Peptides against a protein of PDB entry 5EFW. Designs and how they scored, part 117

Target 1, 141 residues: chain A of PDB entry 5EFW
Amino acid sequence: TTLERIEKNFVITDPRLPDNPIIFASDSFLQLTEYSREEILGRNARFLQGPETDRATVRKIRDAIDNQTEVTVQLINYTKSGKKFWNLFHLQPMRDQKGDVQYFIGVQLDGTEHVRDAAEREGVMLIKKTAENIDEAAKEL

## One batch from the design tools (peptide; made by RFdiffusion4, then SolubleMPNN)

Design b1_p26_7_s3 (from b1_p26_7, 12 letters changed)
Fold by OpenDDE base, seed 5:
Structure b1_p26_7_s3 (fold): chain B 141 residues (1-141), chain A 26 residues (1-26)
Amino acid sequence: as target 1 above (141 residues)
Amino acid sequence: SELEKLFEEYKKLAEENRRREEEEEE
């Protein structure tokens, strides 16, 4: 679909299903993580985590989902082949016309290093804007 | 909407995949 072909790394999850599984993934996300769509659908995104993933950062993501809020963090993720990358990750709820949470949008900005200062601020602005664009595009379909 | 129909299809696939993974882990 047109949504899958958006040239950004993102997934959509369904918190109303057990363990908030991924129900949609962009082509770019599949390329980044080295997984097929069939391997991704139905799974919680924790499969991207590994030995060096900071558990406190993961808890921040979990808390945001539980509280139905947005969050932006940087964490170590792993591809299917085991390659590490720094993920500047933004997550926010997708709400219906009544304001109820229907889905979550997760946007990933991959990098070889942990970004700071101006580079981090620029990346945060980019992934937040991307999430808003995805939300708008999805609601127009 | 077209999006809701698409998401319903993906949710079905996701649920089927989740069940298979749970059965394999047991």
Scores: peptide ipSAE 0.230, ipTM 0.742, DockQ to the pose 0.581
Fold by OpenDDE base, seed 3:
Structure b1_p26_7_s3 (fold): chain B 141 residues (1-141), chain A 26 residues (1-26)
Amino acid sequence: as target 1 above (141 residues)
Amino acid sequence: SELEKLFEEYKKLAEENRRREEEEEE
């Protein structure tokens, strides 16, 4: 679909299903993580985590989902082949016309290093804008 | 809506994938 072909790394999850599984992934996300669509649909995104992923950061993501809020964090993730990357990750709820949360949009900006200061601010603005664009594109379908 | 139909299709695919994973663990 057109939504899958958006040239950004993102997934959409369904918090109304058990364990908030991935129900949609962009082609770019699959390329980044080295997984096929069949390998990830229906799974919780925690398969990207590994030994060096900070548990406190993961808890922030969990809290945002539970509280139905947005969050932006940086954490170590792993590709299917085991390659580590720093993920500047933004998560926000997708709400219906009544304002109720139906889905979450997760946007990933990958890098070899943890970003700081101006680079971090720029990355945050980018992934937040990307999430808004995805939300708008989805609602137009 | 078209979005709702799209996501329903993916939810079905997701369910099929989960079933296959459960069968492989047996």
Scores: peptide ipSAE 0.423, ipTM 0.824, DockQ to the pose 0.450; fails the geometry check
Fold by OpenDDE base, seed 2:
Structure b1_p26_7_s3 (fold): chain B 141 residues (1-141), chain A 26 residues (1-26)
Amino acid sequence: as target 1 above (141 residues)
Amino acid sequence: SELEKLFEEYKKLAEENRRREEEEEE
């Protein structure tokens, strides 16, 4: 689909389903994480976490989901083959016309290193803009 | 809408995949 072909790393999850599973993933996300679409659909995104993933950061993500708010964090994630990468991650709710949360959009900016200062600010602006673009594109379908 | 139809299809697939994983773990 057109949405899948957006050249950004992102997923859409459904918090109304048990354990907030991934219900949509871009081709770029699959390429980044080395998973097939069949392997990840229906799963919680925690499969990207590993030994060096900071649990406090993960809790921030969980809190954002529970509180239906957006959050931006950096955390270590792992590909299917076990390759570590720093994930500048932005999560925000996708709301319906009534303002109720229906989905979450998760955008990933991958890197080999933790980004700081200007690079971090630039990355944050980029992934937030990406999330908004995805939200708008999805709603126009 | 087209989006709703698309997401419903993916949700069905997601639920199916989840169910299969649960069955494999049993």
Scores: peptide ipSAE 0.193, ipTM 0.707, DockQ to the pose 0.582
Fold by OpenDDE base, seed 1:
Structure b1_p26_7_s3 (fold): chain B 141 residues (1-141), chain A 26 residues (1-26)
Amino acid sequence: as target 1 above (141 residues)
Amino acid sequence: SELEKLFEEYKKLAEENRRREEEEEE
């Protein structure tokens, strides 16, 4: 679909289903993570985590989902082949006309290194804007 | 809407994949 062809790394999850599984993924996300669409649909995004993924950071993500809020963090993720990368990750709820949470949008900005200062601020602005664009694009369909 | 129909299709696929994964873990 057109939504899948957006040249950004993102997924959409459904918190109303058990374990908040991925229900949508962009082509770019699949390329980044080296998984097929069939391998990830229906799964919780925790499959990207590995030995060096900080558990406290993961808990921040979980808390945001439980509280139906947005969060932005950096964490180590792993591709299917086991390659590590730093993921500047932004998660925010997608709400209906009544304001109820229907989905979550997760946007990933990949990098070989942890980013700080100006680079981090720039990345955060980018992924937040991306999430808003995806939300608007989806609602216009 | 078109979005709702699309997401319903993906949700079905997601549920099927989740079910298969759970069965493989048992």
Scores: peptide ipSAE 0.200, ipTM 0.716, DockQ to the pose 0.547

Design b1_p26_7_s4 (from b1_p26_7, 12 letters changed)
Fold by OpenDDE base, seed 1:
Structure b1_p26_7_s4 (fold): chain B 141 residues (1-141), chain A 26 residues (1-26)
Amino acid sequence: as target 1 above (141 residues)
Amino acid sequence: SELKKLFEEYYELALKNREEKEKEAK
């Protein structure tokens, strides 16, 4: 479908289910992480974390979910084969007409290096815009 | 819509996979 074929790395998770599992993943996300759709659907996204992933950054993500707010961070993630990459990650809640959180949208911008300054600002703008586009596309869900 | 149907399919798959993994973990 149009949503899954968006050439951006993103997932949708369901915080109403235990451990906030991934319930939707884009084709690009699968290619980036080297996992199949069947391998990741139903799982918490923590499988992307590894030895060099900063735990304080992970806690910021967890806090955002618990507080039902958005967050943008950079963290080390790992592909299925164990390849490290820097993930500029944006997470935001998807709310219904009543304002209640239904899902979370997670958008990933991958890179071999940590981005800073202008490059970071541009990346953040991109992933936030992507998240808004996904939110709009998913309104019919 | 087609998108809604796909979403529902993936959602059901997610639930199924979760149940299977929970069984494996026990």
Scores: peptide ipSAE 0.467, ipTM 0.848, DockQ to the pose 0.864
Fold by OpenDDE base, seed 3:
Structure b1_p26_7_s4 (fold): chain B 141 residues (1-141), chain A 26 residues (1-26)
Amino acid sequence: as target 1 above (141 residues)
Amino acid sequence: SELKKLFEEYYELALKNREEKEKEAK
């Protein structure tokens, strides 16, 4: 479908289920992380974390989910084969017409290095815009 | 819609996978 084939790395998670599992993943995300769709759906996204992933940054993500807010961070993630990449990650809630949180949208911008300054600002704008596009496309759900 | 059907299919797959992982963890 159009949504899964968007050429952006993203997932949709369900915080109403135990451990906020991934319930939708783009083809690009599968290619980035080197996992199959069957390996990912139903799991919490923490499988991308590893030894060098900053725990304080992970806590910021957890707090955003608990507080039902958006957050943008950079953290080390790992592919299935164990390759490290810097993930500029944006997460935001998807709300229904009543304003209640139904899902979370997570968008990933991968890079070899930690991005800073103008490059970081540009990346943040990109992944936030992507998240809004996904939210709009998913209105019918 | 096609998107809604796909979403439902992936959702069901997610639930199934969770159940299988929970069994393996025991």
Scores: peptide ipSAE 0.472, ipTM 0.850, DockQ to the pose 0.859
Fold by OpenDDE base, seed 5:
Structure b1_p26_7_s4 (fold): chain B 141 residues (1-141), chain A 26 residues (1-26)
Amino acid sequence: as target 1 above (141 residues)
Amino acid sequence: SELKKLFEEYYELALKNREEKEKEAK
C-alpha cells in the first residue's frame, strides 16, 4: 500500500497494549534494521538497542511515551546482524478525533555519524515532516 | 479501504506474535 511503501523508515506502535509493541512497519524500516515484518510486529522497539546505546536517551523516549508527548533524539541502534548506526529518531503521538492517543509514530533517520548543527536541523525537519505525513495518511486507522 | 485492511492484518499478526513470544518466555 501507499503507507507501507513510503520511502521512509518508520513504525507505528500501540501504547494501549502491554509494552507498547510495534503494530506497523515500513518496508524501508525492515531494510534498515535487517528484520522481517514477522520478526518485528508485536515486539517493543527496544530490540534495536545495544551495548553502546545511551540509557539516558532511552529514558527520554520512555518518558515521552508515558507523558504522551513528542521527542527527538539521537541514539546508537543495531541491525539484526549487529551493525551499529546513529539513529536520529522522532516520536509523536497519533490522536483520535477526541484527542486521545491511539498510537505512536516513530521515524528513524539513519546515519554513520552523529549529526550536528545545520545537518541535524535539516534531519529533524525531515523526520518531523515525515511523521506528520504519516499521521495524515493514517487518519482512517 | 485497502490501507485499513492491511493495517488490520498487520495488527492481528502483531497480536499473534506477541502471544507466541510471551509463551516462549515462560
Scores: peptide ipSAE 0.479, ipTM 0.853, DockQ to the pose 0.849
Fold by OpenDDE base, seed 2:
Structure b1_p26_7_s4 (fold): chain B 141 residues (1-141), chain A 26 residues (1-26)
Amino acid sequence: as target 1 above (141 residues)
Amino acid sequence: SELKKLFEEYYELALKNREEKEKEAK
């Protein structure tokens, strides 16, 4: 479909289920992480974390989920084969017409290095815009 | 819609996978 074929790395998770599992993943995300859709659906996204993933940054993500807010961070993630990459990650809630959180949208911008300054600002703008596009496209869900 | 149907399909797959993993862990 149009949503899954968007050439952006993203997932949709369901915080109403135990451990906030991934319930939707784009083709690009699967390609980036080297997992099949079967392998990742139903799992918490923490499988992307590894030895060099900053725990404090992970806590920021957890706090955002618990508080039902958005967050943007950079963290080390790992592919299935163990390749490290810097993930400029944006997470935001998808709310229903009553304002209640239904899902979370997670958008990933991958890179070989930690981005800073103008590059970071540009990346943040991109992934936030992507998240809004996904939110709009997913309204019919 | 087509998107909604796909979403529901993936959602059901997610639930199924969770159940299977829970059974394996038990």
Scores: peptide ipSAE 0.464, ipTM 0.846, DockQ to the pose 0.880

Design b1_p26_8_s1 (from b1_p26_8, 13 letters changed)
Fold by OpenDDE base, seed 1:
Structure b1_p26_8_s1 (fold): chain B 141 residues (1-141), chain A 26 residues (1-26)
Amino acid sequence: as target 1 above (141 residues)
Amino acid sequence: TADKEEFERNREIAKKIAEEEEEKEE
């Protein structure tokens, strides 16, 4: 579909379902992670975590979901084949007209290295803007 | 729209999978 073809790495999750599963994934996300859409739908995004993923960073993501807030972090993720990559990750709630959280939007900027300083600021601006665009597109659904 | 229909289908699929996984953990 049009939404899946957006050339950005993103997922949409449903916190109203058990364990906040992925209900939507972009083609780019599938290519990045080396999973099929069938392997992703209905799963919590924790399958991207591995031995070198920082647990404190994961807790920040969990806290943001529980508190229904946005968060931006960098963490090590793993592809299906076990390849490590640095993920500059932004998560934000998608709210309905009443202000109730319906979904979460997760945007990933992949890299071989941890980004810092100006590169990090640029990446953060990019993924936040992407999340806003996805939010607007999804509201039309 | 096609996007809306797929989104709704995916949500229903994910709901079923999530419910099945929850039942396995109980």
Scores: peptide ipSAE 0.421, ipTM 0.827, DockQ to the pose 0.645
Fold by OpenDDE base, seed 5:
Structure b1_p26_8_s1 (fold): chain B 141 residues (1-141), chain A 26 residues (1-26)
Amino acid sequence: as target 1 above (141 residues)
Amino acid sequence: TADKEEFERNREIAKKIAEEEEEKEE
């Protein structure tokens, strides 16, 4: 579909379902993580976490979901084959016309390296803009 | 649209999987 073919790494999750499962993933995200769509639909995104994933950073993501707010972090994630990568991650709620949270949009930077300073700021701006574009596209669904 | 239909199908699949996992935890 048009959304899946967007050349950005992203997922959409449904916080109204038990454990906030993934209900949509872009082709790029599947390629990055080495999972099939069938393997990740209906699952919480925590399967990307591993031994070197910072627990405090994961808690920030959880807190943002619970508080229905946006968050931007960098954390270690793992592909299906066990390859480590740095994930500059942005998450924000998708709200309906009444302001109620319907979904969450999670966007990952294309790069797999830890970014700092100006590169980090640029990456953050990019993934936030991407999230807004996805929000606008998904509102029509 | 095709996108909307896929989104709805995926949501229904996810709902079923989530419900099955919840039943296992009970």
Scores: peptide ipSAE 0.400, ipTM 0.816, DockQ to the pose 0.693
Fold by OpenDDE base, seed 3:
Order: structure tokens, then C-alpha cells, then sequence
Structure b1_p26_8_s1 (fold): chain B 141 residues (1-141), chain A 26 residues (1-26)
């Protein structure tokens, strides 16, 4: 679909379903993580976590979902082949016209390295802007 | 739209997966 072909790493999840499963993934996200669409649809995104993923950072993501808020973090994730990468990740709720949360949008920066200082600030601005663009596109559905 | 139809299909897939996982844990 048109949304899948957006050249950004992102997923859309459905918190109204058990365990907030992925209901949409971009082609870029599949390429980054080395999974097929069939392998990840219906799953919670935690399958990207592994031994070196910081548990406190994961808790921040969980808290944001539970509280229906946005969060931006960096964490270690793993591809299907087991390759580690640093994920600068932004998550935000997608709300309907009534203000109720319908979905979450998760955006990952293109880079696989740990970013700091000015590069981190720029990356954060980029992924937040991307999330807003996806939100606007999805509202038209 | 095509995207809306995809969302609906994927939600149905997700529901089935969730139901199957719950049945396996019991």
C-alpha cells in the first residue's frame, strides 16, 4: 500500500487489542529488522529486544503506552539474524476526533549507531516530525 | 481505501494470533 512504501522506519500498533500488537509496518522497518511482514503482524514489538536491551528504558516505553503519552528513547535492539543496533525510537498515540487513543505510532531513526549531543537532537526532531506526518496520513483513512 | 482495508485485515490477523496464544498458555 501507499503507507507501507513511505521510506521511513515505522510501525503502527493497536492498544485496543491484547498486548498492543503491530498492525502495520513499513517496508523500511522490515528491511531494518530483517523480518517479513507475516512474521511480525499481530506481535508485540518486544521481539526486537535482547540481552543488552536496557530494562529501565523498556519500562519507559511501557509506561508511555499505559499512560497514553509519547516517549523518545534510545535502546539496543536486535535484527532477526541477531545483529545489535541502537534504535532512536519515538512513540506517540494516535487519537480520534473525540480524543480517544486508537493506535500508537512508533518511528525508528535510519541510523544504527548510538547518537549523542547535536546529532541526537536532530534525530529526535526528525522522528517526531515523521510521526506527525504519519498521524496526519492515517487520519485520512 | 486500500490502507483502511489493510488495517482491517491486519487487525483480524492480530485477533486470531492473540486468541491462539491465550489458548496455548492455558
Amino acid sequence: as target 1 above (141 residues)
Amino acid sequence: TADKEEFERNREIAKKIAEEEEEKEE
Scores: peptide ipSAE 0.406, ipTM 0.814, DockQ to the pose 0.746
Fold by OpenDDE base, seed 4:
Structure b1_p26_8_s1 (fold): chain B 141 residues (1-141), chain A 26 residues (1-26)
Amino acid sequence: as target 1 above (141 residues)
Amino acid sequence: TADKEEFERNREIAKKIAEEEEEKEE
């Protein structure tokens, strides 16, 4: 479909379902993480975490979900094969016209390396803009 | 639209899976 073919790494999760599972993933996300769509649908995105994933950063993500706020972090994630990558990650709630949270949009920057300074700022701007675009696209569904 | 249909299908699939996983964890 058009949405999943967007050449950006993103997922949509449903906080109204148990454990905020992934309900949508882009092809790019699947390629990045080395999972099939069937392997990730219905799962919480925590399967990307591993031994070197910073727990404090994970808590920031959890807090953002619980508080229904956006967050931008950079953390170690793991592919299906166990390959580590740095994930510059932005998460934000998707709200309906009444302001109620319907979904969360998670966007991951292209690339697997830790970014800093200007590169990080650019990446943050990009993934935030991407999230907004996805929000608009998804609201039309 | 195809996007809407897929989204709805995926949501239903995810819902079922999530519910099943919750039952297994209990």
Scores: peptide ipSAE 0.393, ipTM 0.815, DockQ to the pose 0.675

Design b1_p26_8_s2 (from b1_p26_8, 13 letters changed)
Fold by OpenDDE base, seed 4:
Structure b1_p26_8_s2 (fold): chain B 141 residues (1-141), chain A 26 residues (1-26)
Amino acid sequence: as target 1 above (141 residues)
Amino acid sequence: TEDKKLFEENRKIAKEIAEKRRKEEE
């Protein structure tokens, strides 16, 4: 479909379901993480975390979800095969016309390296803009 | 639309999978 084939790494999760599972993943995200769609749907995104994932950063993500706010972080994630990568990602709520949170959009920057300084700023701007685009696209479904 | 259908189907599948896993973990 058009939505799945958006050439950006992203997932949509459903906080209205137990444990905020992934309900949608782009093809690019699957390629990045080396998982199949069947392996991802219905799971909390924490399966990407591993031994070197900073727990404080994970807490920031959890807090943002609990508080229904957006967050942008960079943390170590792991592919299915166990490869580490730096994941710069942005998470933000998708709200309905009443302002209630229906979903979360998670957008991951292309690439697997730690980004800094200007590159990080540019990456942040990109993934935030991407999240907004996905938000608009999803609302038009 | 196809996208809407897929979205809804994925959500349904996610629900089912999530519930199944919870039951298996109990």
Scores: peptide ipSAE 0.420, ipTM 0.841, DockQ to the pose 0.671; fails the geometry check
Fold by OpenDDE base, seed 3:
Structure b1_p26_8_s2 (fold): chain B 141 residues (1-141), chain A 26 residues (1-26)
Amino acid sequence: as target 1 above (141 residues)
Amino acid sequence: TEDKKLFEENRKIAKEIAEKRRKEEE
């Protein structure tokens, strides 16, 4: 579909379903993580975590979901083949006209390196802008 | 739209997966 072909790494999850599963993934996200769409749909995004993923950072993500807020973090994730990569990740709720949360949008920065300082600030700005664009596109469905 | 249909189909799939997991945990 058109939305899947957006050249950004992102997923959409549904917190109204058990365990907040992924209901949408971009082609770029599949390429980054080395999974097929069939392997990802219906799963919680935690399958990207592994031994070196910081548990405190993961808790920040869970807190944001529970509190229905946005969060931006950088954490180690793993591809299907077990390759480590640094993921600059932004999560935000998608709300309906009444203000109720319908979905979460998760955006991952391009690349696999740990970013710092100005590069991190630029990356944060980019993934936040991407999330807003996806939010607008999804509301027009 | 095509994307709307995709969302609906994917939600259906996710619900089915969740139900299977629940039964396996019992």
Scores: peptide ipSAE 0.411, ipTM 0.838, DockQ to the pose 0.701
Fold by OpenDDE base, seed 5:
Structure b1_p26_8_s2 (fold): chain B 141 residues (1-141), chain A 26 residues (1-26)
Amino acid sequence: as target 1 above (141 residues)
Amino acid sequence: TEDKKLFEENRKIAKEIAEKRRKEEE
């Protein structure tokens, strides 16, 4: 489908379901993480975390979900095969016409290395813009 | 649309999985 074929790494989660599970993932995300779509649907995205994932950063993500706000962080994630990668991650709520949160959009920067300074700023702008584009596309469904 | 159908199907699947998991944790 058009939405799955968007050449960006992203997932959509449903906070109205128990434990805020993934309900949609792009093909690029599957390639990045080495999981199949069947393996991740219905799961909380925490399966990407591992031993070297900063727990304080994870708490920032959790707080953003609980408070229904956006957040941008960079953290260590793991592929299915156990490969570590740096994930510049942006999360934001998708709201309905009444302003109620319906979903969350999570976008992961292309690449596997830690970014800083100008590269980080550029990456942040890109993933935020991507999230907005996905929000608009998903609302047309 | 095809995308809408896919989205709804995925949500349904996720809901079923989430419900099963909830029952297993109880």
Scores: peptide ipSAE 0.403, ipTM 0.836, DockQ to the pose 0.657
Fold by OpenDDE base, seed 1:
Structure b1_p26_8_s2 (fold): chain B 141 residues (1-141), chain A 26 residues (1-26)
Amino acid sequence: as target 1 above (141 residues)
Amino acid sequence: TEDKKLFEENRKIAKEIAEKRRKEEE
């Protein structure tokens, strides 16, 4: 479908389901993480975490979900084969017309390198814009 | 739309998997 084939790394999660599982993943995300769609749907995104993932950064993500706010962080994630990569990650709530949180949109920067300074700022702008585009697209389904 | 149907189907699948996992952990 059009939504799956958006050439950006993203997932949509459902906080109204137990443990806020992934309910949608782009083809690019599957390619990045080396998982199949069947392996991802219904799982919490924590399966990407591993030994070197900063727990304080993970807590920032959890806090944002609990507080129904957006957050942008960089953290180490792992592919299915165990390859480490730096993930510039942006998460934001998707709200309905009443303002209630229905989903979360998670966007991962293209590439696997740690970015800093100007490159990080540029990446943040990109993934935030991507999240807004996905939010709009999802509302128009 | 086709995308809407897929979204709804994926949500249904995810819900079923999540519920199954929860029951297995109890």
Scores: peptide ipSAE 0.396, ipTM 0.837, DockQ to the pose 0.670

Design b1_p26_8_s3 (from b1_p26_8, 17 letters changed)
Fold by OpenDDE base, seed 4:
Structure b1_p26_8_s3 (fold): chain B 141 residues (1-141), chain A 26 residues (1-26)
Amino acid sequence: as target 1 above (141 residues)
Amino acid sequence: TSMEEEIERAREIALERARAAAEAAE
């Protein structure tokens, strides 16, 4: 589909469903994580976590979801084959006209390396912009 | 509306998966 073919790593989750499952994933995200669409739809994104994933960082994500706020973090995730990668991740709520949260948009920076300093700042700006683009696209339809 | 239609289809898939998982857990 058109949305799936957006060449950015992103997912959409539905906090109105049990355990805030992934309801949408871009082709790029599937390629990054080595999962098929069928394997991840309807699952909570925690399957990307593993032994070296920082629990405190995961808690920041959980808190943002619970508080319906945005968050940007960098954490270790794992592909289906068990390969570690650094995930610079931005999460923000998608709200309806009434201001109620309908979905969360999760965007992951391209690449698998740990980024710092100017590269991190640039990456953060990029993934935030991507999230906003997705949000705006949804609102215009 | 194409994006909304795609999201809605995905929600349906998610709901069916959740239902199947719940049934399997029983």
Scores: peptide ipSAE 0.448, ipTM 0.841, DockQ to the pose 0.594
Fold by OpenDDE base, seed 3:
Structure b1_p26_8_s3 (fold): chain B 141 residues (1-141), chain A 26 residues (1-26)
Amino acid sequence: as target 1 above (141 residues)
Amino acid sequence: TSMEEEIERAREIALERARAAAEAAE
Protein backbone atom coordinates (compact mmCIF):
# COMPACT_ATOMS: atom_id res chain seq x y z
CA THR B 1 0.00 0.00 0.00
CA THR B 2 0.93 3.68 -0.19
CA LEU B 3 1.30 3.79 3.60
CA GLU B 4 3.81 0.91 3.60
CA ARG B 5 5.97 2.75 1.10
CA ILE B 6 6.33 5.94 3.14
CA GLU B 7 10.10 6.36 3.37
CA LYS B 8 10.19 6.50 7.17
CA ASN B 9 10.78 3.86 9.82
CA PHE B 10 7.48 3.25 11.56
CA VAL B 11 4.98 0.72 12.88
CA ILE B 12 1.35 0.85 13.94
CA THR B 13 0.24 -1.27 16.89
CA ASP B 14 -3.18 -2.22 18.25
CA PRO B 15 -3.50 -1.92 22.04
CA ARG B 16 -7.04 -3.32 21.83
CA LEU B 17 -5.59 -6.73 20.91
CA PRO B 18 -3.68 -9.06 23.26
CA ASP B 19 -0.11 -7.82 23.92
CA ASN B 20 -0.38 -4.70 21.69
CA PRO B 21 0.81 -6.36 18.45
CA ILE B 22 2.20 -4.70 15.35
CA ILE B 23 -0.53 -4.47 12.72
CA PHE B 24 1.37 -2.36 10.17
CA ALA B 25 5.06 -1.86 9.31
CA SER B 26 6.75 0.35 6.73
CA ASP B 27 9.18 -1.09 4.18
CA SER B 28 11.93 1.05 5.74
CA PHE B 29 11.30 -0.46 9.16
CA LEU B 30 11.64 -3.97 7.72
CA GLN B 31 14.91 -3.00 6.06
CA LEU B 32 16.24 -1.44 9.27
CA THR B 33 15.42 -4.45 11.44
CA GLU B 34 16.16 -7.15 8.81
CA TYR B 35 12.78 -8.87 9.27
CA SER B 36 10.14 -9.78 6.71
CA ARG B 37 6.61 -8.46 7.00
CA GLU B 38 5.36 -11.96 7.80
CA GLU B 39 7.82 -12.18 10.70
CA ILE B 40 6.64 -8.84 12.15
CA LEU B 41 2.87 -8.68 11.80
CA GLY B 42 0.92 -9.83 14.82
CA ARG B 43 3.92 -9.63 17.21
CA ASN B 44 4.75 -7.29 20.08
CA ALA B 45 7.72 -5.04 19.24
CA ARG B 46 9.76 -6.36 22.21
CA PHE B 47 11.62 -8.74 19.85
CA LEU B 48 13.86 -5.74 19.06
CA GLN B 49 15.17 -5.70 22.65
CA GLY B 50 18.28 -7.48 23.87
CA PRO B 51 20.95 -7.74 26.57
CA GLU B 52 22.07 -4.10 26.44
CA THR B 53 18.59 -2.59 26.16
CA ASP B 54 17.99 -0.38 29.20
CA ARG B 55 15.13 -1.78 31.28
CA ALA B 56 14.20 1.61 32.74
CA THR B 57 13.73 2.98 29.23
CA VAL B 58 11.55 0.00 28.31
CA ARG B 59 9.44 0.74 31.39
CA LYS B 60 8.89 4.30 30.14
CA ILE B 61 7.48 2.88 26.90
CA ARG B 62 5.22 0.49 28.80
CA ASP B 63 3.98 3.29 31.05
CA ALA B 64 3.14 5.46 28.05
CA ILE B 65 1.08 2.66 26.50
CA ASP B 66 -0.72 1.92 29.77
CA ASN B 67 -1.45 5.60 30.35
CA GLN B 68 -2.31 6.21 26.68
CA THR B 69 0.28 9.00 26.37
CA GLU B 70 3.16 9.82 24.04
CA VAL B 71 6.83 9.19 24.86
CA THR B 72 10.21 9.80 23.23
CA VAL B 73 13.23 7.69 24.20
CA GLN B 74 16.57 6.47 22.89
CA LEU B 75 17.44 2.81 23.44
CA ILE B 76 19.54 -0.07 22.15
CA ASN B 77 17.73 -2.40 19.77
CA TYR B 78 18.86 -5.44 17.78
CA THR B 79 18.33 -6.51 14.18
CA LYS B 80 17.42 -10.06 13.22
CA SER B 81 21.12 -10.82 12.69
CA GLY B 82 21.92 -9.50 16.17
CA LYS B 83 23.41 -6.15 15.16
CA LYS B 84 23.02 -3.45 17.83
CA PHE B 85 21.72 -0.01 16.94
CA TRP B 86 20.60 3.08 18.81
CA ASN B 87 16.92 3.72 18.27
CA LEU B 88 15.60 7.24 18.79
CA PHE B 89 11.97 6.28 19.16
CA HIS B 90 8.74 8.25 19.42
CA LEU B 91 5.41 6.67 20.36
CA GLN B 92 2.00 8.35 20.37
CA PRO B 93 -1.63 7.25 20.45
CA MET B 94 -3.92 7.48 17.43
CA ARG B 95 -7.40 8.49 18.57
CA ASP B 96 -10.78 8.29 16.87
CA GLN B 97 -13.29 11.13 16.53
CA LYS B 98 -14.58 10.41 20.03
CA GLY B 99 -11.07 10.67 21.49
CA ASP B 100 -10.68 6.95 22.20
CA VAL B 101 -7.32 5.30 21.49
CA GLN B 102 -7.47 2.97 18.51
CA TYR B 103 -3.78 2.46 17.70
CA PHE B 104 -0.25 3.54 18.58
CA ILE B 105 2.19 4.99 16.06
CA GLY B 106 5.86 4.20 16.64
CA VAL B 107 8.49 6.13 14.66
CA GLN B 108 12.23 5.43 14.59
CA LEU B 109 14.81 8.00 13.49
CA ASP B 110 16.78 7.27 10.34
CA GLY B 111 20.21 5.84 11.13
CA THR B 112 21.59 3.60 13.82
CA GLU B 113 23.94 5.84 15.81
CA HIS B 114 23.45 7.41 19.21
CA VAL B 115 22.54 11.09 18.84
CA ARG B 116 23.16 13.84 21.40
CA ASP B 117 22.57 17.52 22.08
CA ALA B 118 21.38 19.54 19.09
CA ALA B 119 21.26 16.49 16.82
CA GLU B 120 19.02 14.69 19.30
CA ARG B 121 16.68 17.68 19.60
CA GLU B 122 16.44 17.91 15.83
CA GLY B 123 15.80 14.18 15.54
CA VAL B 124 13.05 14.36 18.15
CA MET B 125 11.29 17.14 16.27
CA LEU B 126 11.56 15.16 13.04
CA ILE B 127 10.13 11.89 14.36
CA LYS B 128 7.31 13.71 16.16
CA LYS B 129 6.35 15.49 12.96
CA THR B 130 6.56 12.18 11.09
CA ALA B 131 4.19 10.58 13.59
CA GLU B 132 1.70 13.40 13.10
CA ASN B 133 1.88 12.99 9.33
CA ILE B 134 1.29 9.25 9.62
CA ASP B 135 -1.64 9.86 11.95
CA GLU B 136 -3.29 12.14 9.40
CA ALA B 137 -2.55 9.79 6.49
CA ALA B 138 -3.95 6.77 8.33
CA LYS B 139 -7.18 8.57 9.24
CA GLU B 140 -7.84 9.37 5.59
CA LEU B 141 -7.65 5.72 4.50
CA THR A 1 -10.19 0.60 2.24
CA SER A 2 -7.11 -1.28 1.06
CA MET A 3 -5.29 -0.29 4.24
CA GLU A 4 -8.31 -1.25 6.31
CA GLU A 5 -8.28 -4.69 4.70
CA GLU A 6 -4.56 -5.10 5.43
CA ILE A 7 -5.07 -4.00 9.04
CA GLU A 8 -7.89 -6.51 9.41
CA ARG A 9 -5.66 -9.29 8.04
CA ALA A 10 -2.93 -8.30 10.50
CA ARG A 11 -5.44 -8.33 13.35
CA GLU A 12 -6.46 -11.85 12.35
CA ILE A 13 -2.80 -12.93 12.35
CA ALA A 14 -2.35 -11.40 15.80
CA LEU A 15 -5.35 -13.28 17.16
CA GLU A 16 -4.09 -16.54 15.68
CA ARG A 17 -0.66 -16.00 17.26
CA ALA A 18 -2.26 -15.22 20.61
CA ARG A 19 -4.36 -18.38 20.42
CA ALA A 20 -1.35 -20.51 19.52
CA ALA A 21 0.66 -19.01 22.39
CA ALA A 22 -2.15 -19.70 24.85
CA GLU A 23 -2.44 -23.31 23.68
CA ALA A 24 1.33 -23.79 23.99
CA ALA A 25 1.26 -22.44 27.54
CA GLU A 26 -1.34 -25.01 28.66
Scores: peptide ipSAE 0.351, ipTM 0.812, DockQ to the pose 0.796
Fold by OpenDDE base, seed 5:
Structure b1_p26_8_s3 (fold): chain B 141 residues (1-141), chain A 26 residues (1-26)
Amino acid sequence: as target 1 above (141 residues)
Amino acid sequence: TSMEEEIERAREIALERARAAAEAAE
């Protein structure tokens, strides 16, 4: 689809379904994580976590979902083959016209390294803007 | 739209996975 072809790493999840599963993933996200679309659709994104993933950071993500708020974090994730990468991750709710949360948009920065200072600020700005663009595009569907 | 249909298919997959998991845990 047009949305899948957006050249950014992102997923859309559905918090109205059990365990907030992925219902949409970009081609770039699949390439980054080394999973097929069939392997990830309908699953919670926690399969990307592993031994070195900071549990406190994971809790921040969970809290944001529970509170229906946005959050931006960096955490260790793992590809299907077990390769570690740093994920600068932004999550925000997608709301309907009534203000009710329908979905969450999760955007991952390109690259595999931990970013700091100006590079981090720039990356955060980029993934937030990307999330807004995805939100607008998805509402037109 | 076609994308709405794809989202709905993914939601159905999610529901099936959840159902299967619940049955397996029983």
Scores: peptide ipSAE 0.332, ipTM 0.804, DockQ to the pose 0.780
Fold by OpenDDE base, seed 1:
Structure b1_p26_8_s3 (fold): chain B 141 residues (1-141), chain A 26 residues (1-26)
Amino acid sequence: as target 1 above (141 residues)
Amino acid sequence: TSMEEEIERAREIALERARAAAEAAE
């Protein structure tokens, strides 16, 4: 599909369903994480977490979901094969015309390394812009 | 729209998986 083929790492989740499952994943996200679409859909994204994932950072993500706010963090994630990577992650709510949260958009930076300073700022701008583009596309289609 | 249809299809898949998981947990 058009949305699935967007060459950015992203997922859409549905907080109105039990455990806020992934309902949409881009091809790039599947390639990054080494999972198939069948393995991803209907699951909470916590399967990417592992032993070295910072629990305080995970709590920031959970709080943002519960409070229906956006958040940007970096955390250790794991591919299906167990490879560790740094995930610069941005999450924001997708709202309807009434302002009610319908979905969450999660965007991951391209690459697997921890980013700092100017590279981090650039990455944050990119993933936020990507999230806005996805949100806008969802409203137009 | 096409995107709305795709999201709705995925939502149904997620709902089916959630039901299956709930049944397995009983």
Scores: peptide ipSAE 0.472, ipTM 0.852, DockQ to the pose 0.618; fails the geometry check

